# Peptides against a protein of PDB entry 6RO1, part 58

Target 1, 216 residues: chain A of PDB entry 6RO1
Amino acid sequence: LGKEIEEYIHKPKYCLPFLQPGRLVKVKNEGDDFGWGVVVNFSKKSNVKPNSGELDPLYVVEVLLRCSKESLKNSATEAAKPAKPDEKGEMQVVPVLVHLLSAISSVRLYIPKDLRPVDNRQSVLKSIQEVQKRFPDGIPLLDPIDDMGIQDQGLKKVIQKVEAFEHRMYSHPLHNDPNLETVYTLCEKKAQIAIDIKSAKRELKKARTVLQMDEL

## One batch from the design tools (peptide; aimed at target 1 R23 S106 V107)

Design b2_p27_8 (made by RFdiffusion4)
Pose (drawn by RFdiffusion4):
Structure b2_p27_8 (pose): chain A 194 residues (1-46, 58-67, 79-216), chain P 27 residues (1-27)
Amino acid sequence: LGKEIEEYIHKPKYCLPFLQPGRLVKVKNEGDDFGWGVVVNFSKKSLYVVEVLLRCAAKPAKPDEKGEMQVVPVLVHLLSAISSVRLYIPKDLRPVDNRQSVLKSIQEVQKRFPDGIPLLDPIDDMGIQDQGLKKVIQKVEAFEHRMYSHPLHNDPNLETVYTLCEKKAQIAIDIKSAKRELKKARTVLQMDEL
Amino acid sequence: EEEKIFEIDVKNEERKKELEEKAEENS
């Protein structure tokens, strides 16, 4: 569901109007993410591209690392979430100290909103009047309710058990696909004709 | 008075006010 919502938010007809300088944006590509960042401007490419400060052809910052902000151009279809917040940015972003200042400014924003950096309502704000998105948002609130209600959510060992479950789940996916092709390969093809 | 560091951009006025109040409480 989360990824499905992102696709609606990826549509440039809907998200481009809200990519004003200083907007907070979360970006993820093929798995790894850079946390949150701030936009500077955007333009066409070659698809659209926006230049965003992120924590880090570079890779994202590791959890233990304090991080160093760097501006990088990214494709618009790599934005996972868009916030209601527009934090102020320096005019000349060339200095390193200013880049660290922005990192500290967002650390303060995350504090002023411990419930989470507020996101734009894709309907009330972004204008996605599509009916499919309605049923998606409904399933999200319902499944989030199911998640926090699960006895395991609070358990500190949840991440330890969740990984073993993820591994065991992937092995099972292989067995399913492997058996699927086996049932096909093992099949005699011209028996119906006969 | 301290200077503002950001703006909240929302078309729904009630939601915007709630978010401003939360930002002031946690300031």

Design b2_p27_8_s1 (made by RFdiffusion4, then SolubleMPNN; from b2_p27_8, 12 letters changed)
Fold by OpenDDE base, seed 2:
Structure b2_p27_8_s1 (fold): chain B 216 residues (1-216), chain A 27 residues (1-27)
Amino acid sequence: as target 1 above (216 residues)
Amino acid sequence: AKKKKFDIILNNEEKKKKLEEKAEKNA
């Protein structure tokens, strides 16, 4: 279910309009979970399929990610590695293939114009950590239907199954299935995230109304 | 990039500063 939704979200046709600078995204590369990073830029690269000679466009997103300092020493030859939990790490701009985006947030940050200074990059980490503190149940996701406008019937069926499962879970709290807890925590996080997005959208509407009143 | 209606921007201080800088540049 979650992976099936991910397979829609990471498709360039759906996600590219949302890869604006400052967008929070999760990056996973095989076994490497970078967690939440911030979109800096994206580019379309021409790729030629080796077998057909057909042009298959590759989309590369530059994401500011928390990287291990050890991996950065070898950065000329080796892919950046995620910082260990106990490591401070360093925020680096990493080129990531768009299909490695495991999640896209409704949150956007203001980023420094110059990300060359370490302090400017590390300031973005502080902002991510502030967002995480504001959303203890998890950083709010873009809704694939309402926010991303994905009209795919397969995705709608998956979402309906998730919602029907969520509803059944909320209606019957008594099943101690450990798989239920993992799905409950994801579903409660999603429902709470939806509430928190709705509250934050209301606060942002209030803040925009206040800003519009200050511009009047 | 155009702000979408659904975008949540939490670092409002940097926003304010950037809006101030933009207002100063347009003045």
Scores: peptide ipSAE 0.095, ipTM 0.597, DockQ to the pose 0.068
OpenDDE base, seeds 1, 3, 4, 5: peptide ipSAE 0.037, 0.038, 0.040, 0.072; ipTM 0.497, 0.591, 0.579, 0.565

Design b2_p27_8_s2 (made by RFdiffusion4, then SolubleMPNN; from b2_p27_8, 13 letters changed)
Fold by OpenDDE base, seed 1:
Structure b2_p27_8_s2 (fold): chain B 216 residues (1-216), chain A 27 residues (1-27)
Amino acid sequence: as target 1 above (216 residues)
Amino acid sequence: MKKKTFEIVLKDKERREELLEKAKKNS
């Protein structure tokens, strides 16, 4: 369900208007979770599909990410790797394909104009950590419907399923299942999606109430 | 005055204000 929502939000037609400098975004590449980074800029690259000759534009966003220091030494040939949990890491500007964005925040940072100095890049990490401190329940996300304007019926159905599942999870006291910790880590990821969905539903209910009042 | 680190960028004013208040409570 969370992955199904991600498949909508990372589409260029939906996310590009929100990729301003300073926007907080999450980046995931297969097994590599970079966590929260900061948009620096984006670019459109012309690409041609090898089999059809059709123009397939690639969208690349430059994201300031916390990278391992080891990956920086090999940066000429290898993709940047996320910093280890216990590692300080180093903030680096990494070109990321837009479909690798797993989340987009409502938060936008004030960033230094020049990100070439290491100290300026590391100051952005401090800013991310400050935002995390201000939002202990998780950095607030853009609502895919209300904020991003996604009108896709498939997404609305996914959201409805998540809400129904959450309502069942909260109505059934799983209070006695000893596997709570593994369920909690999955539930925290779901609960952040859920908070976003519950916000979206309140607004969809407001919009439906307005439509029903115009039919009366 | 503490330098502003971030802003909440939402069209919805009410949700923006709620998030700003949440952020202030944890300052």
Scores: peptide ipSAE 0.593, ipTM 0.929, DockQ to the pose 0.657
OpenDDE base, seeds 2, 3, 4, 5: peptide ipSAE 0.586, 0.572, 0.589, 0.591; ipTM 0.927, 0.928, 0.929, 0.930

Design b2_p27_8_s3 (made by RFdiffusion4, then SolubleMPNN; from b2_p27_8, 11 letters changed)
Fold by OpenDDE base, seed 5:
Parts: structure tokens; sequence; C-alpha cells
Structure b2_p27_8_s3 (fold): chain B 216 residues (1-216), chain A 27 residues (1-27)
């Protein structure tokens, strides 16, 4: 269900308007979870589909991510890797394909104008940590419908399923799902879940209010 | 006043103010 929402959010037609410098975003690449990073800029690259010759625009966002120091040594040849949990890591600007954005926050950081100095990049990590402190339940996300304006009926159905799942997950003691990743990932999922429930309850309330107004 | 490290950017004023308040409560 979360992945199904991500499939809408990461689409350029929906997310590009929200990729301003300082925007908090989550980046996930296959097995590599970078967690929360900060948008620096984005670019549209011309790409040609290899089989059809059709123009397929590639969208790349530069995101300041916490990377392992080991991956930085090999940065000329290897993709950046996320910092290990016990590693301090280093904040680096990483070019990320837009489809690798798993979440977009309503939060925008004030970032240094010059991110070349290590201290300036590391100051952004402190800012992320401050935001995390301010939102202990999880960094607030953009609502895909209310904030991002996604009108796709498929997404609405996914959100309704998420809400129904969440309602069940809140109604059933969380103790019985063996695929519960770490308590933190659960708390973030639960917070995201609570935000998505709250937003879609607001939409259901708005839709119900509109339906009630149309029935009056 | 601590220098603002971040801002909440939402069109919905009510939700923005709710999140701002939540952020202030955890300051």
Amino acid sequence: as target 1 above (216 residues)
Amino acid sequence: MKPKTFEIILKDKERREELEKKAEENS
C-alpha cells in the first residue's frame, strides 16, 4: 500500500512542483534507504528511448543525503551508499532519479547558499535532526490529494485501502504482524498512516459535506 | 527567537498552523 502511493508521488507530473530547494524528501534506491534528505535542485534531461527513438525526459533531483564515508571515497565510480546506522556518515549532494523519491515532506529547510563546505552540508543534517525532534511521530508529509492535487481515482482507492488497513492496524494490537521492521520504521509508518488517515478522513468529510450539500 | 531552521509549506492554512503548533510544542 505504501509502495502504491509512492508510485503516484514520484511521478514527475505530480512531484516536480514540490521539489524546491530545501524540501525534505525520502530517497530509496532498491535496497539502499537513505532516509530523509534535502532537495538542492532538479533538472530535466533529454533522454531517447533505446528501442523506439522516442524522447523520454529523465528527471534528476540533486538531494543532500547522509552517505557512508566509504562510498564517498569511490564516488567517481560507485553510486553513493547510505550511512550505516552506527556511522556518522557525511552529507553529500547526490543526483537522484525522481522515481527514487519515496516521500515528500511539507517541511522545507533553510539551507546554506554554498553547500561546497563540509560544515555547511553537515549543518543541514543538524537541521533535519531538529525537524525530527519537532516531529517525534515522524516528519510530516505532503498529502498526495490535498497538497499535491493528485486527482487519480486509482490513488484515491489506494488511500482508502490504506485507511482501512490502518484502521484495522489501529483496531488490532500491532503485536501480531511478524514483518514489523524496527519500532522506528513502525512509528514512521504509523505516523504516515495517521497523516494519510487524517487527510483522507478530511477528504471523506469534505466529500461527504459536498455530497450532503448536493443532497440538500 | 531561535533562527528558523525550517518552514512548513502548505496551501491549507489550518493544516499548516496545526503542524506549526505541533513543531512549537516540541521546541
Scores: peptide ipSAE 0.582, ipTM 0.927, DockQ to the pose 0.659
OpenDDE base, seeds 1, 2, 3, 4: peptide ipSAE 0.575, 0.451, 0.571, 0.021; ipTM 0.926, 0.902, 0.924, 0.464

Design b2_p27_8_s4 (made by RFdiffusion4, then SolubleMPNN; from b2_p27_8, 13 letters changed)
Fold by OpenDDE base, seed 1:
Structure b2_p27_8_s4 (fold): chain B 216 residues (1-216), chain A 27 residues (1-27)
Amino acid sequence: as target 1 above (216 residues)
Amino acid sequence: SAPPLFEIILNNEEKRKKLEEKAKKNS
């Protein structure tokens, strides 16, 4: 259900108005969870679909992310990797495809105008950590309907299912029905397989798009 | 006073105020 909401919020038609400099966003790329980063800028790149010749615009957002120091050394050849939990990491400006945004916060940071100095980038990490301290239950999210204005009936049905599920969980605390865990594990496996197929298709498309971005 | 590190940007004023108060309580 959360992943179905993500499929709406990361669409350019919905999220672009909220990608102001300093906006907190979550970035996830397959197995790589970067956690919370900060929007620096976004750009529209012209892309041509290789099979149809149709113009398919790519939206790239520059996000200041906490990256591993190892990925910094190989930044010319390898994609940035998230910092390990126990690693301090280093804040880097990473170009991210807009569909890799998993969440958008109602929080906007005041960021330094010049992010070229390492100290200025690391100061933004301190600001993220302060926001996390101020919101111990989690950084506040934009509501897809109320805050982002998404009127899609598919999204409304997803939210209604979440609410109805939460209500059923609270109303029937004693149904440790092992069938619910099996149905959830099967739905999670089917969702994970659908995500893995969609990830593999996105990875094939990204490998082609990264290869095409390296050829551009 | 130290300059603010962040702002809550929402159109809904009540929701914004609630989040600002939550952030102040945990300062």
Scores: peptide ipSAE 0.581, ipTM 0.933, DockQ to the pose 0.760
OpenDDE base, seeds 2, 3, 4, 5: peptide ipSAE 0.562, 0.566, 0.577, 0.580; ipTM 0.928, 0.930, 0.932, 0.931

## One batch from the design tools (peptide; aimed at target 1 P17 Q20 S106)

Design b2_p28_1 (made by RFdiffusion4)
Pose (drawn by RFdiffusion4):
Structure b2_p28_1 (pose): chain A 194 residues (1-46, 58-67, 79-216), chain P 28 residues (1-28)
Amino acid sequence: LGKEIEEYIHKPKYCLPFLQPGRLVKVKNEGDDFGWGVVVNFSKKSLYVVEVLLRCAAKPAKPDEKGEMQVVPVLVHLLSAISSVRLYIPKDLRPVDNRQSVLKSIQEVQKRFPDGIPLLDPIDDMGIQDQGLKKVIQKVEAFEHRMYSHPLHNDPNLETVYTLCEKKAQIAIDIKSAKRELKKARTVLQMDEL
Amino acid sequence: EEEELEKLKEENKEDREEGEEKVKELEE
């Protein structure tokens, strides 16, 4: 569901109007993410590209690392979420100190909103009048309710058990696909003719 | 907190209008 919502938000017809300088954006590509960042401007490429400060062809910052902000161009279809907040940015972003100042400014925004950095309502704000997105948002609130209700959500060992479950779940996916091809390979093809 | 959210909604409406103009200019 989360990824499905991102695809609606990826549509440039819907998200480009809200990519003003200083807008907070979350980016993820093929798995790894850079947390949150701030946009500077955007233009076409070659698809659209926006230059965004992120925590880090570079890779994202690790959890233990304090991090160093760097501006990088990214494709628009790599934005996972867009916020309602537009934090102020320095005119000349060339200095390192200013880049750290932006990192500190967002640390203060995250504090002003411990419930989470507010996101744009894709319908009330972004204007996605598509009916499919309605049923998606409904399933999200319902499944989030199911998640926090699960006895395991609060358990500190949840991440330790969730990983063993993830591993055991992937092994099972292999067995399924492997059996699928085996039922095919084992099949005699010309028996219906006969 | 509610006042801040209301202000953000208003600012977002303004930003959207400016953004639509910028997208039209870019397409031209």

Design b2_p28_1_s1 (made by RFdiffusion4, then SolubleMPNN; from b2_p28_1, 11 letters changed)
Fold by OpenDDE base, seed 4:
Structure b2_p28_1_s1 (fold): chain B 216 residues (1-216), chain A 28 residues (1-28)
Amino acid sequence: as target 1 above (216 residues)
Amino acid sequence: MEEELERLRKENAEIKEEGKKKVEELEK
């Protein structure tokens, strides 16, 4: 269900109005979870390849992300990789296709005007960590309906299902109903099938996006 | 925390209108 919401929020018509410099966003590319980064800017790439019938304009978002030091050594030829949990990493400006944004925060940070110095980029990481400390339950998200103004009936149905599920999960004392395991297993199977369909679509998109990132 | 969330909602409502105008200008 969270993944179904992502399919709406990463659409350019909904998210572009919120991709100002300093906006907190999550970036996920396949198995690579970069976590929270900060928007630097976005640009429209005219995919004027005449023969690809996909007339939909591609948008690239430059995002300041925590990358592994090993990835930086190969950054001239290879895609950036996220820092390991035990690694300090280094903040780098990474061009990201808009559909790789997994979440958009309601929080916007002030960023340095010049991000060329390493110290300026690392200062942004410190600011992200300070925001995370303020919100121990997680960085707040833009509401897709109230904040982003998405009127799509499909999204409303998804949200209603999530709310109904959450309400049932919180209102039923999780203790003794053996039917909770069957509903959880069916919801996990349906979520896993949705994850698998989304992962398969992402893998198909990845094969296309890695090819497109190599052209960037 | 609720006061901060309400502040963020108000700020983002203003930003949304400015952002829409900017996107419309870029699509022209």
Scores: peptide ipSAE 0.452, ipTM 0.901, DockQ to the pose 0.742
OpenDDE base, seeds 1, 2, 3, 5: peptide ipSAE 0.435, 0.426, 0.457, 0.444; ipTM 0.897, 0.894, 0.904, 0.900; seed 3 fails the geometry check

Design b2_p28_1_s2 (made by RFdiffusion4, then SolubleMPNN; from b2_p28_1, 9 letters changed)
Fold by OpenDDE base, seed 5:
Formats: structure tokens, C-alpha cells, sequence
Structure b2_p28_1_s2 (fold): chain B 216 residues (1-216), chain A 28 residues (1-28)
């Protein structure tokens, strides 16, 4: 269900209005989970390749992400990798494709105007951690209906299912609802289909990104 | 927390309006 919502929220039509400087976003690239980062800016890239029938403009979002120090040494040739859970890491501005945004927060942070100094970038990490402390149940998300204004009936049905599921989870311990297995299995099947579609799209995108990185 | 969430909703309403204008400017 969360993945189904993700498929809507990462669409440029819906998310671009909220990608202001300072917006908290989650970035996930394949197996690499960067966790929460902060939007710096976004840009439109013309998809110059005529052969991919996706005439839809590609958007790149520059996001401050906690990266491993090892990735920084190879940053000229290798994609940034997330910091290990036990690693301090270093905040870097990483260009990410808009569809790699797995979540968008209702929270915006103040960011320094100059992000060239390491200390300024690391100060943003402290701000993220402060927000996380303020919200122990998790950083609040934009409501896709109320905040983002998505009117898609498919999403409304997903939200209704999520709300019904959450209500059942809170009213009945997960252990006793036989429908949880069905919802979990449906969520797992749909998550697996979404993973397979996302994997297929990622393979297509890796093929495209490698091709675009060779052209950049 | 409820008051903070209410404030965030109001801020995001304004942010959406500003963001839509910015997107329109990038498409012109």
C-alpha cells in the first residue's frame, strides 16, 4: 500500500510543486536507502533520446544526502552510496531522478545559502536529526489528497484501504486478524509486482542512465 | 503536535501555490 502511494507521489505532476529548497524527502535507489535528505533544487532535463517513447521530461532533484566517505573518494566515477547505519557519513548534494523519491515530508528546513562548506552541509544533518527527535513516530508526510491535491480515484481507493488497514491494526493486534495475512499477501504480491516493475524500470533506467551518463 | 500539524498544512498550502508558479515558469 505504501508503495502504491509512492507511485503517485513521485510523479512530477504531483511532487514538483513541493520540491522547494529545504523540503525533507526520502531517497531510495535500488538497494540503497539514503533515508531522509533535504531538497536543494530541481531541474528539467530534456529527454533527448527519441527512441524511448517516454516524451515525458525527466526531472533531476538535487538532494542533500548522507553519503559514505568511501563514495566521496570515487565520486568522480561512481554513484554516491548511502552511509552505513553506524557511520557518521558526509552530507553531499546528490542529483537524483524524481522517481527515486520514496517519500515527501510536510516539513521544510532552513538550509544554508552556501552548501559548498562541509560544515554547512553537516548542519543540515543536525537539523534532520532534530526533526526526527521531534517526531518519534516518524517524520510527518505530505497528505497525497489534502496537501498534494491528487484526485486520482485509484489513489483514493488505496488510501481507503490503508486507513481501513491502520484502523484494523490499531483495533486488533496484528497477531489475530486473519485478514492481515491476506492484506500482507496482497501487499507482498503488489510489493513484489511493484518491485518487479520497479526492477524492470530500474533495469531500463540503468540502461538509460548509463546511456545518459555516457552522453553527459 | 496537532497545532504544529495544522501549521504545516497551512504552510504547505502556500508552498503548493508558490511551487505551481515556479513549475509554470520552468515550462515557459
Amino acid sequence: as target 1 above (216 residues)
Amino acid sequence: MEEELKKLKEENKKAKEEGLKRVEELEE
Scores: peptide ipSAE 0.557, ipTM 0.925, DockQ to the pose 0.788
OpenDDE base, seeds 1, 2, 3, 4: peptide ipSAE 0.541, 0.530, 0.546, 0.535; ipTM 0.924, 0.920, 0.924, 0.922; seed 3 fails the geometry check

Design b2_p28_1_s3 (made by RFdiffusion4, then SolubleMPNN; from b2_p28_1, 11 letters changed)
Fold by OpenDDE base, seed 1:
Structure b2_p28_1_s3 (fold): chain B 216 residues (1-216), chain A 28 residues (1-28)
Amino acid sequence: as target 1 above (216 residues)
Amino acid sequence: MEELMKQLREENAKAKEEGLEKVKELEE
């Protein structure tokens, strides 16, 4: 279900309005999970589909991401790699295709105007870590319906199923059902979305306002 | 918590409006 929601949220028509400087976003590229980064800016590129002759707009988002030290600094052309768990890493501005955004936070951070200095980029990592500390259950996500305004019926059905599942999990002591693992695998996708939405909502409730986050 | 959520929603609503204008500008 998380993946199903991702299929909606990474669409330019839904996410572009929220890709302001300082927006927390999660970036995944194939097997590479960069985790949470911060939007710097985005740009529109036009690509011509070979068969249609139509201009298909592509959007590239520059995201400040925690990268391995092996990643080239400010390389727009070379593939950055995420920092290893035990690695300090370095925050780098990485151009990312918009469809690689796996999550968008309701939180925006203040970012330095000049991200060329390493210290300025690294300060943003500190800010991300402070946000993560405030939200132990996960950084709050934009609500795809209430915040992003996604009206797709498929998404609504997914959310309804997730909510129904959450309600069942809370109402039925299914905690003891051994088949929970299999139901959890299928429902983990849906439940993880609901949990992510609900945890994001709960965490948003616990989060200090973006204004309070600015005090970080 | 509810107040925080309200504030975030309000901020994001404003951000959305600003962002929509930015997107329009890029499409022009």
Scores: peptide ipSAE 0.521, ipTM 0.920, DockQ to the pose 0.621; fails the geometry check
OpenDDE base, seeds 2, 3, 4, 5: peptide ipSAE 0.508, 0.513, 0.516, 0.519; ipTM 0.917, 0.918, 0.919, 0.920; seeds 2, 3, 4, 5 fail the geometry check

Design b2_p28_1_s4 (made by RFdiffusion4, then SolubleMPNN; from b2_p28_1, 10 letters changed)
Fold by OpenDDE base, seed 3:
Structure b2_p28_1_s4 (fold): chain B 216 residues (1-216), chain A 28 residues (1-28)
Amino acid sequence: as target 1 above (216 residues)
Amino acid sequence: MEEELKKLKEENKKIKEEGKKRVEELEK
């Protein structure tokens, strides 16, 4: 369910209006989770599909991401890799296809005008960490309906399913059972749905209005 | 935190239309 929501929010027609410089975004690429980065800018690339003659516009977002130092040495030939959890890493401007944005925050940061100096890029990491400290339950997300204005009925149905599941979970007598996580792991198909719902729930909770957060 | 979230929502509402205009300019 969380992934289903991502399929909507990363669509250019929905997300591009919110990709201002300084916007916090999450980037994931084929198992590489870069976590939270900061938008620098975006550009439209027109690729001619070789067989259709149709210009399919690709959007590339330049994002400041925490990268491994090893990946930087090979940056000319290899894709950037996320910093390891125990690694300091280095903030780099990485060109990212817009569909690789897994989340968009309501938060915007100030970014230095000149990102060529390492210190200027690393200062942005400090700013991200400060935001993370302000939001211990996670960086707030844009609401796909209220903030982003997505009117797609498919998304509304997904959100309704998530909300209904949340309501059932909180209404269940076992809601506070410490073994609830174990019960979710044991029911593999139901568990994957439950994990997906729990993940979707966590992400939806971060996107919810303050009023809805007070009721949870 | 709640006041900050409210402020962020209001800010994003204001910038939404500006963002749309920016996109339209890049698509020309």
Scores: peptide ipSAE 0.448, ipTM 0.904, DockQ to the pose 0.673
OpenDDE base, seeds 1, 2, 4, 5: peptide ipSAE 0.431, 0.430, 0.434, 0.440; ipTM 0.897, 0.897, 0.898, 0.900

Design b2_p28_2 (made by RFdiffusion4)
Pose (drawn by RFdiffusion4):
Structure b2_p28_2 (pose): chain A 194 residues (1-46, 58-67, 79-216), chain P 28 residues (1-28)
Amino acid sequence: LGKEIEEYIHKPKYCLPFLQPGRLVKVKNEGDDFGWGVVVNFSKKSLYVVEVLLRCAAKPAKPDEKGEMQVVPVLVHLLSAISSVRLYIPKDLRPVDNRQSVLKSIQEVQKRFPDGIPLLDPIDDMGIQDQGLKKVIQKVEAFEHRMYSHPLHNDPNLETVYTLCEKKAQIAIDIKSAKRELKKARTVLQMDEL
Amino acid sequence: PPKGFEVLTEELREKELKEGKEKIKELE
C-alpha cells in the first residue's frame, strides 16, 4: 500500500506543482533511503529531476553517523512522500556551514511535529481525483489500525522476532516458486494430445 | 541564514498551483 500511494505521488502531473524551493521531501531508491530533504529547484532531464539536500553517486547517512548535508540531483519518481512544510533555505548554499544550518532547521521542524512531518493530502491538496487511490488510502488507515492493535507492536523484541519472521517468510517464497517450476518441469506436455 | 518556515494553506496552494503550471509550461 505504501508503495502504491508513492506511485500516485510520483506522477509529475500531480507533484511537480508542489516542488517549490524549501519543500520537505522523503526519497527512497531500490531500498535505501536518505531520510528527509529539502528541494532547491527542478528541471527536465535527458523524466524530471530535482536537486535536493539529503543526509549522506553517494549513499545515505548511517544511523550512528551525525550526517552531512549534500545537494544531489534525483529523479522525480524517487520521491516517497511530500510534506506540507516549506522551510526557509539560504540564498547561497555553497558553504558547508549553511548546509549544516539546514540540517539543524529540519531537526527543529521534526520537533515541532512529533506526530510526524505533515504530508500533503493527495486529494484535498494535490488533486488526484483517481478512484483507485481512494480505496488505497482506506486500506492504509484500516491496516494501520490493525498494526497498532497487535499485541506485538509494543513489544521491544518485535524487531528481533520480525526479522526471524522475515527470513522464514523469504525461505517460504523460494519453496513456492521452486515447486511452481518443478510442477511445470515435471509435467508431460503432450499428454492432452495423446 | 533565514529562520522559520511556512505550512501550506488554501491560499498558498492556489498560488503554488498557478506558479507551478506556468513553470511547467516554460519547460515544455

Design b2_p28_2_s1 (made by RFdiffusion4, then SolubleMPNN; from b2_p28_2, 9 letters changed)
Fold by OpenDDE base, seed 3:
Structure b2_p28_2_s1 (fold): chain B 216 residues (1-216), chain A 28 residues (1-28)
Amino acid sequence: as target 1 above (216 residues)
Amino acid sequence: MPTGYEVLTPELLEKWKKEGEEKLKELE
């Protein structure tokens, strides 16, 4: 169900109005998970359809991502790779196709205007880390219905299914059904989405003011 | 420049949407 929601939110018609500079987003490219990054800007690219000759707009989002130092050395020839868990990494502005955005946060950072200096880019990483500390249950997500205004009936049905599932999970003490563990794994992913939505809504109500990062 | 972050509120929703929509218009 989480993947199904992602298929809606990463559509340009829904997400582009929310890709302001400083917006926190998650980027995933195939097996590469970059985690949370920060939107710098986005642009429209024209792609000629091979068969129709029609130009379909593709959108590229420049996202400040934590990249491996190895990938940066080969940046001219190789795509950027996420930093290893044990690696400090380096923040780099990476062009990302809009459909590779796996999540969009309700949080927007203040970012330096000039991201050419390494120190300025690394300061953004510190900001992300500070936000993560402020949200121990996870960085809050945009609500696809309430915030993004998606009216698609398919999405509404998905959300309803998630809510119904959550309600069933919480209302009935799951008795020790051993088959529940496998159901739990699939259900946990579904439940996590619902929890994330609920958590996001709670956090949105709490955060009414600009939060200063004192540790920066 | 101020360091920190903002979390989307109902008050900011319209403002930020407008900002995003303006950017889209520039790209068209």
Scores: peptide ipSAE 0.323, ipTM 0.858, DockQ to the pose 0.628
OpenDDE base, seeds 1, 2, 4, 5: peptide ipSAE 0.318, 0.298, 0.310, 0.306; ipTM 0.856, 0.849, 0.851, 0.853; seeds 1, 5 fail the geometry check

Design b2_p28_2_s2 (made by RFdiffusion4, then SolubleMPNN; from b2_p28_2, 10 letters changed)
Fold by OpenDDE base, seed 2:
Structure b2_p28_2_s2 (fold): chain B 216 residues (1-216), chain A 28 residues (1-28)
Amino acid sequence: as target 1 above (216 residues)
Amino acid sequence: MPTGYEVLTPESIEKLKKEGEEKLKELE
C-alpha cells in the first residue's frame, strides 16, 4: 500500500509544484536509500523516447543528500551512494530523477544561498537531524489528497484501505492471537502511511518555525 | 550561517503550490 501511494506521489504532474528549494524529500534509488534530503532546485530535461523519436520530458531535481565520503562529488560518471549507518557522510548536491522521490514533507528548510562550501552543506544536515529529533514518529508528510491535490480514485481507495487497517489495529488488539507479531507487522506497514498523514495534519495545525543559529 | 526549518501551514503549502504550478507552466 505504501508503494502504491508512492507511485502517485512521485509523478511529475503531482510532485513538481512542491519541489521548492528547501523542501524535505525522501530519496530512494533501488537498493540505495538516501533517506531525507533537501531540494535545491529542479530542471526539465528532454529525453527521446526510444521507439517514438518524440521528446519525453524528464525532470531532474537537485537534492542535498547525505552521501558516502567515498562517493564522487557531483560525479557525472559514478552515482552517489548513501552514507553508511556508521558514517557521518557528506552532504552533496545530487541530481535525482523525480520519480526517485519516495516522499515529500510539509517541512521546508532554510538553506544557505551558497552550497559550494562543505560547511554550508553540512549545516543543512544538522537541520535535517533537528527536524528528525522533533518528529520522532516521522517527518510530517504532505497529504496526497488535501495538500497535493491528487484526485485519482485508485489513490483514494488505497488510503481508505490503509485507514481501515489502522482502525482495526487500534480497535481490536490481537493480544490473544498467536500470530500477533505477524499481524501487527502487516497492519503497521499498511497503516503507517495513514498515521503519518494524520500526524502531519496535526502538525500543520501547529505550524512551527525553528531557527538554529549555528555559526559556521 | 543560520539554519532553520518551518513546518508549513496549509495556506503556505497552497501558496507555494500555486507558485510552483506557475513555474511549471513557464518550463513547458
Scores: peptide ipSAE 0.489, ipTM 0.906, DockQ to the pose 0.684
OpenDDE base, seeds 1, 3, 4, 5: peptide ipSAE 0.350, 0.274, 0.259, 0.292; ipTM 0.869, 0.826, 0.815, 0.844

